# Peptides against a protein of PDB entry 7PB4, part 297

Target 1, 105 residues: chain A of PDB entry 7PB4
Amino acid sequence: KMLNIKEYKEKLLSTLGEFLEDHFPLPDRSVKKKKKNIQESSVNLITLHEMLEILINRLFDVPHDPYVKISDSFWPPYVELLLRNGIALRHPEDPTRIRLEAFHQ
Target 2, 218 residues: chain B of PDB entry 7PB4
Amino acid sequence: DALQMAVGYFEKGPIKASQNKDKTLEKHLKTVENVAWKNGLASEEIDILLNIALSGKFGNAVNTRILKCMIPATVISEDSVVKAVSWLCVGKCSGSTKVLFYRWLVAMFDFIDRKEQINLLYGFFFASLQDDALCPYVCHLLYLLTKKENVKPFRVRKLLDLQAKMGMQPHLQALLSLYKFFAPALISVSLPVRKKIYFKNSENLWKTALLAVKQRNR

## One batch from the design tools (peptide; made by RFdiffusion4, then SolubleMPNN)

Design b2_p24_8_s1 (from b2_p24_8, 12 letters changed)
Fold by OpenDDE base, seed 5:
Structure b2_p24_8_s1 (fold): chain B 105 residues (1-105), chain C 218 residues (1-218), chain A 24 residues (1-24)
Amino acid sequence: as target 1 above (105 residues)
Amino acid sequence: as target 2 above (218 residues)
Amino acid sequence: SALAEQQLRLMVEELVILEAKLKE
């Protein structure tokens, strides 16, 4: 039974990866609008897949504080996407922290 | 045989860029349809064709026709259903195809050889309740799948929220009644005692075919 | 698309449930 669940999880993860690449790709870095003066902080944006992985891991690794701090690596549209769809929730007291919805509770 | 050639065509795709692609496609599709409705399809044929119908390899019209003729001769492999559900996640099929798939799944439920893996997909199906077009059929499917272990407080809350949003729907009431049966302490709200469970007749599309399958397997 | 967003939610929900079962 556990083996079957694990295999299915792996398959679902693979499917999710492909799905995210097709439907929610990161914006091409090429639209660096050459506006001169703003310090190009080369913010390394993470994929939505990586973001979800972080959130899922935090939910299970630290169930009493399942919140992740939003870093500069979090692309704002992805954060909004997760919140809008009820996949993630903002911390009630700290809007810079988000958690994955506890779909298992 | 003609069926093997037809299945092979759908699996491998059209070999030659022949000008008559549409005519060839129609010929093979008719072959599959004829055999499926007359005799049913083998589990292996359903495995191949079901995946093709949901993969987005062909247009919606073709996919719909293939899905409508997924009639088993004897059984449907659970693995085929699991694979099909995985394609639903990829989103390459239309909303209408999704509805048709759930209708098919409900209609063919008793012909699926095993239910263990399908039961593991309970959460996926439950999440699909939020789709208004899918909701009636998903409720029926969940009614067939629900075990005591699936009845959780968060799911009860979601069902009650859906009821608040959608109003009292017969299919939703049926599912809630089942939940109350398994976990009466989780549902404090008095549900109207419905003597008859009413689901949309998803089987109507395959009624004649299903009768034929049951007769062949007696 | 709205459809893609719904599918994303479904997949994530299922992953969370599966992960919970594996830790059980």
Scores: peptide ipSAE 0.658, ipTM 0.461, DockQ to the pose 0.446
Fold by OpenDDE base, seed 2:
Structure b2_p24_8_s1 (fold): chain B 105 residues (1-105), chain C 218 residues (1-218), chain A 24 residues (1-24)
Amino acid sequence: as target 1 above (105 residues)
Amino acid sequence: as target 2 above (218 residues)
Amino acid sequence: SALAEQQLRLMVEELVILEAKLKE
């Protein structure tokens, strides 16, 4: 039973990866809008897949404090996407922290 | 044979050089339809064609026609169903195709060879209850799949919330009644005693075909 | 698209449920 669940999880993760690449790709880095002086903090944006992985892991690893601090690597449109769809929740007192919805509870 | 050529066409895709792509497509589609309704399809043919119908490889009209003729000669492989559900997750098929798939899944449920992997998809199906178009058919599917182990407090809450939103729908009441049967302590609300469970008749599209399949498999 | 966003929610919900089952 557990093996089957693991296999299904892996399959679902693979499907999710493909789905995210197709429907929610990161913007191409190539639009260097040369606005001059702002330090191009070459912040490496993480994929939505990686973001979800972080959020899921935090939910189960630290269930008493399942919130993740929004880093500069979090692409703002992804954060808004998760919040808008009820996939994630913003911390009531700290808007810089988000958690995954506890769909299993 | 004509069927192998038709299945091969859908699997490999149209050969670029054919000037009459639409005529060729229609020819092969009619071949599949004729064989499916007359004799049913082999499990391998269903595996290929079901995957194609949900992959978004062809247009919605073609996908709908393919899905309507997914009639087994004997059995449907559980693996084919699992693959099909994976395509639903990817969302390359239309909403109407999803509805048709769930209707098909309910109608063909008894012809699926195994249920172990499908039972693992319980959560996915349950999540689809939130779609108003899918809800009646998903309730029916869940009614067929639900085991005691699936009846969890969070799912009970979700069903009650859906009932509050949608009202006392017959399909939802049927599922709630089953939940109460498995876990009476989780459902404090009184449910009306129904003598007969009524689901939307998803089998109507395949009624004649299903009778023929059952007759062949006796 | 609205459809894609809905599908994303469904997949994430299922992943969370699966993860919960694996932790039991």
Scores: peptide ipSAE 0.658, ipTM 0.458, DockQ to the pose 0.450
Fold by OpenDDE base, seed 3:
Structure b2_p24_8_s1 (fold): chain B 105 residues (1-105), chain C 218 residues (1-218), chain A 24 residues (1-24)
Amino acid sequence: as target 1 above (105 residues)
Amino acid sequence: as target 2 above (218 residues)
Amino acid sequence: SALAEQQLRLMVEELVILEAKLKE
């Protein structure tokens, strides 16, 4: 039974990866550098897949503090997407921290 | 190979410099159609062309024609279907193309090599029941996919709500009957015992082609 | 797409449930 669950999980992860690449790709970096002097912090944006992986891992690795700090690598539209859909929750006291919804409790 | 050139044209897109773009497009489309209906397409060709048909790269008329000729020589890759479903969410295809895709998916269901990843998309298909145009075909697809673990109380409620809205449709009744089979405790409503399950368009657009495929693979 | 967003939620929900079962 456990082997079947693990296999199913891996298949779901693969399906999710493909789904995210097709429906929620990162914007092409080619957005015109309007020269405003804001330090284009060469912030390497992570994929939505990577973001979800971080959130899922944190939920299970640290269940008593399942919150992840929003880094500069988190594309703001992805954060908004997760919050809007009830996939993630913002920390009540710290707006810079989000957690995955505990769908299993 | 004429087919490889045609597939390559659709994959790479039209080269800007040709004055006769429409004639070239029609030529390649006819090549794909002819091969597909005579011999079927390889899994790799279906992978490429199915993705193109749903991506919105071409106009609705072209996409419809491509999708109508997605006939396998042997098998369809599950990965191709998963990618195709992902395009349905992007909203670049017309409503008519979505309907045609679900009809295609039901018609070609037995030719898909694996079902494990498709089964993971159960929730997505179920959500599409709310579209009145898709509902008959989605019910048929869900009837093919539904396992005991998919039958949950919230889905039962949604189906009953849909029945209240649309009336007792044969396709919805078929799905509800299957749900009752797997989870009789969740469905208190007496469903009429239908001896024959009826889905709209059991005679799919591909009936003749599918018979030919089955005969060649025997 | 609202449909894509709904599907994303369902997939994540299922992943969380599966992960919980594996840790039991």
Scores: peptide ipSAE 0.660, ipTM 0.427, DockQ to the pose 0.511
Fold by OpenDDE base, seed 4:
Structure b2_p24_8_s1 (fold): chain B 105 residues (1-105), chain C 218 residues (1-218), chain A 24 residues (1-24)
Amino acid sequence: as target 1 above (105 residues)
Amino acid sequence: as target 2 above (218 residues)
Amino acid sequence: SALAEQQLRLMVEELVILEAKLKE
């Protein structure tokens, strides 16, 4: 039974990865639209997949404090996406911290 | 069921013929309070009673007591909240009732089933920031609701104007920090990095009840 | 799209449930 669950999880992760690439890709760095005001912050943005992995790991590794600090690598539209869909919650006392919703509780 | 009779009383209103209207009212109010604090209320019961509390059908004391016992058993319907906000627009409720409603809305925010329609009311909530009594609680609500799309230049200006008028209040700092997160180009001012945001503890009125709800829904 | 966002939520929800089962 555990083997089947693990295999299913791996399949789901693969499907999620493909789904995220298709529907929620990072903006292509290549479109030099000349609008001056985007500070080229040289910050490497992580994928939504990587962001979800971090959040899931934190939820299970530290269940008493499942919050992750938002870094500059977190693309703001992804943070907004997770919050508006109830996938993530903002820390009540620190806007720079978010947690994954505990769907298993 | 005693609760059904109590809810029915508030919905239909006092029957004119009862000589002891006040005793009957108190009995039904105590019934609702007891059930709400022990077990919570069903979403349908909250829908009915929340509307009654804000409609001006009863006096301020009764409305306040009803609103204080709007504790869900499981969830609150978003539609109930939207209807409640519509009553705030009509202006039949007292200022104290409005404050209590925003406190309730913040405290019960996680128990509301959906947020889509509530998010559409963002502009209405934001307009209430100018009320000094509501401002701390509205800031807390907006802190929970704010999306990048809500962060507009005119709202930034209004928040900065409020800051100039009221000083750098902790609740305003919290909201401004969130605005800066979503739209750093709109806020040129260096905001102090507060590691801890102190909202007025709106949850204190329902802290014990909320713990009980969370325990029952585990 | 709203549909894609709903699908994302469902997938994440299922993933969290599965992860919880694997840790039990």
Scores: peptide ipSAE 0.651, ipTM 0.675, DockQ to the pose 0.310

Design b2_p24_8_s2 (from b2_p24_8, 12 letters changed)
Fold by OpenDDE base, seed 4:
Structure b2_p24_8_s2 (fold): chain B 105 residues (1-105), chain C 218 residues (1-218), chain A 24 residues (1-24)
Amino acid sequence: as target 1 above (105 residues)
Amino acid sequence: as target 2 above (218 residues)
Amino acid sequence: SAADEQTLRLLVEELVILEAELRK
């Protein structure tokens, strides 16, 4: 039973990865539109996949405080996407912290 | 069922000019209160009773008691909330009822099934920030609702103007910090990094009931 | 699209459920 669940999880992760690449890619850095005011924050943005991994791990590793601090590596549209779809919740006392919804509870 | 009779009474109104109208009203109100606090109400019951509480069909005391017992068994329908907001626009409810509604909406926010239509009401909620009695609770609601698309230059100006008028209120700072998160270019002012946001504890009225709902839905 | 966002939610929900089962 556990082996089957692990295999299924791996397949699901692969499917999710492909799905995210196709439908929710990071914006291509290549469009050099010269508009001066976008501070080229040299901050490496993480993928939505990486963001979800962080959130899932935190949910299970620290169930009493499942909140992750939003870093500059978190692309704001991804944060918004997760919040508006009920996948993530904002901390009631700290807007810089979000948690994954506990779908297993 | 006693609850069905009580809900039916509020929906249809008092049938007969019976001398005992007040006793009958109190009996049905107590029935609703007892069931709501023990078991919660079904989404359909909340739909009916929430509309009644905001329609002005009954007096302010009755409306307040009904609204205080709008505790879900499982979920609240978004449509019920939209209808409730429509009654706020008609202006037949008291100022105290409006405050209580926003407190209720914040407390029950996680139990609302969908947020899409509520998000469309963002502009209406934002306009209510000018009411000093509503402002703390509306800020809390907007803190829960705000998306990047809602952060517009005119709203930033309105919040800054409100801050200039009211001072650096914790609830305004919380909302402004969120606005700065979504649109840092629109807010040039350095906001103090508050590690803890202090909203008025609107949930306190329902804290025990919400704990019971969460325990039953586990 | 709205459909893609719903699909995302379902995939994440299933992943969380599976993770919970694996950690039991």
Scores: peptide ipSAE 0.656, ipTM 0.672, DockQ to the pose 0.312
Fold by OpenDDE base, seed 2:
Structure b2_p24_8_s2 (fold): chain B 105 residues (1-105), chain C 218 residues (1-218), chain A 24 residues (1-24)
Amino acid sequence: as target 1 above (105 residues)
Amino acid sequence: as target 2 above (218 residues)
Amino acid sequence: SAADEQTLRLLVEELVILEAELRK
């Protein structure tokens, strides 16, 4: 049973990865340097997949404080996407922290 | 069943022939209250009853009691909330009912199935910040709804003006902190890093019911 | 799309459920 669940999880992660690449890709860095003062935050944005991994891990690793601090690597549209869809919740007292919804609870 | 009859009574209105209109109303209201607190209401029942509570069809006391028992069994339809907000615009409900609605909306926020249409009402909610009675609850709602796209210079100015008028209210600071998070360039003022954002516990009225709903949906 | 966002939610929900089962 555990083996089957693990295999299914791996398959699901693969499917999710492909799905995210197809439908929720990061904006291509290649859009031309036109001069507007968008502070090119030199911060490498993480994929939505990586973001979800962080959130899932935190949910289970620290269940009493399942919140992750939003870093500069978190693309704001992804944060909004997760919040909008009820996948993540904002911390009631700290707007810089989000948690994954505890779907297992 | 008794609940269907009760909901039907509120939807269709009192049948003219009952001499004891008040007793019948009370009976049906108690039926709704009992089911709502015990089991929650179906999304369809909430749709009907929420609309009634805000339409001004009944008196303020009845509307208040209906609104207090708008407890979902599973989910609340976003459409029901949008319709409810439309009634707020018409102004047929009392100020107390409006406050209660916003408290309800915040308390039940996680049980609303979708947020897309509610997010489109952002401007309406934001305008309601000018109402001193609504302001704490609207700030909480906006804290839940605010996206980066909503953080505009004119809204920042309005919030700062409101803060200047009302003082440094915890609920305003919470919303401003979120605004600063999304658009730090728009808020030059150092907001005190309050470690704890204190919204008035809107959940207090429904705390037990919300726990029960969460337990049933697990 | 709205459909994609719903699919995302479902996938994440399932993943969380599976993760919970694996950690039991």
Scores: peptide ipSAE 0.656, ipTM 0.682, DockQ to the pose 0.315
Fold by OpenDDE base, seed 1:
Structure b2_p24_8_s2 (fold): chain B 105 residues (1-105), chain C 218 residues (1-218), chain A 24 residues (1-24)
Amino acid sequence: as target 1 above (105 residues)
Amino acid sequence: as target 2 above (218 residues)
Amino acid sequence: SAADEQTLRLLVEELVILEAELRK
């Protein structure tokens, strides 16, 4: 049973990965806005897949504090996407922290 | 049109560092207020102004006045509400603005065109139950939104814990009663049979306006 | 699309459920 669940999880992760690449890709970095002196904070944005992985891991690894701090690597539209779909929840007192919804509870 | 100019002012912001910024702002705010209370606002106008009220672009006094005049002519777009909730998450609005927003949301609930996306925000609203100032209004909102699929064991536990902390509040009892209706096996506690659901009258601020809207749309 | 967002939710929900079962 556990082996079957693990295999199914792997298949589901693969499906999710493909789905996210097709429907929720990161914006193309190629918009060369002209060099006005705004410090191009070269913040490497993470994929939605990576974001979900972080959130899922935190939910199970630290169940007493399942919140993840929103970093600059979190693309704001992804955060909004997760929140508006009830996938993630914002911390009631700290808007910089989000958690995954505990669907298993 | 005076309304279009007013909405445009709030959307684009003040163009010139004019000494008359406050007078201009007040003029446009009064224009919006007058139209909203007299005729209601179009869905597009509500979309723009609601976002502005929650974005923190203006001061709390201005945001409060804008939010108080978010009265629809016909309908409110669900997308506008979703965007508004996103602004609540950013935390640029005051606590009083948040309370007012939830009151507004409950009062205007029937005028929102769709509920599918709002229902997806169920967990976010549920998390807001921990805020004592929001709790009565959030309970009312959740009472309107709750479906059988939303009634989970962990949420039942949270509600019972909240009741243990806050006491047997009428709004919590109403929500728990609804939960028991959907999932009687999850709630072993005997709930008092309330003949009347008691929520704080959130609509009181807009009662006259809402009556007028309903009359115009009949 | 709204359909894509719903699919995303379902996929994540299933993943969370599966992860919970694997950790039991």
Scores: peptide ipSAE 0.658, ipTM 0.413, DockQ to the pose 0.346
Fold by OpenDDE base, seed 5:
Structure b2_p24_8_s2 (fold): chain B 105 residues (1-105), chain C 218 residues (1-218), chain A 24 residues (1-24)
Amino acid sequence: as target 1 above (105 residues)
Amino acid sequence: as target 2 above (218 residues)
Amino acid sequence: SAADEQTLRLLVEELVILEAELRK
């Protein structure tokens, strides 16, 4: 029974990964805006898949404080996507923190 | 009209107060079936009923009957298909319902208005090849969807591994032959030249209805 | 698309439910 659930989870994760790659890819960094000087700290944006993994893990690993701080690696359109679809919730007192919706509850 | 009342019943769910819930359900289901097989359903009606059939709102027997009568009058909206695929991921439908859905999708493929979003679900369908019950129908669907851009080395490897496990299946050979056509350098193995591509006849359930749809749209 | 966003929600919901079952 547990093995079947694990296998099913792995299949869903694989499906989600492919789905996200096809429908919600990161924007191509190809716009080399030539502006020389600003040390744009090349903040490596994480994929939506990685973002969801972080949020899911936090929800279960720290259930009493399931909020994740929005880092510079979080692409703003992904954050908005999760919030508007009710997948994530913003912290009521700290707009820089979001949590995954507790769908199991 | 009777059809609108029936669709509304399935959308809103059974009103708690009716003692004869099963009789009412059967009446509305028969109404949908009769209209679907005679005239086909509008795209909006298919959108509502297809989602209901896959959502797990009703029992497997009811869901199966609804899915069997998802016959278009003219076209099926691509958005309806994408939403339906989302329900397959949630696992609230039976294995038999999943098989029926893929058969339906293959049978109705030409009646879907657009294919752009369905093509983006290529990876999802490809992952379903590992299910022995789905594999023949998924191969047929992938055969219809596959573009040169979908033929990647990792997918070739997965198909060859699957062939090693399952043996030389006609549906798998058909898909591999298409892959070799698009990317001959990725498939070093000599595939037997099959003159005829043979997929299981998924259309048999809807053959008469599909002929009627084609005649009305001519 | 709106359909893609709905699909995303449903997938995440199912993953959360499965994760909860695995941790029981």
Scores: peptide ipSAE 0.658, ipTM 0.427, DockQ to the pose 0.270

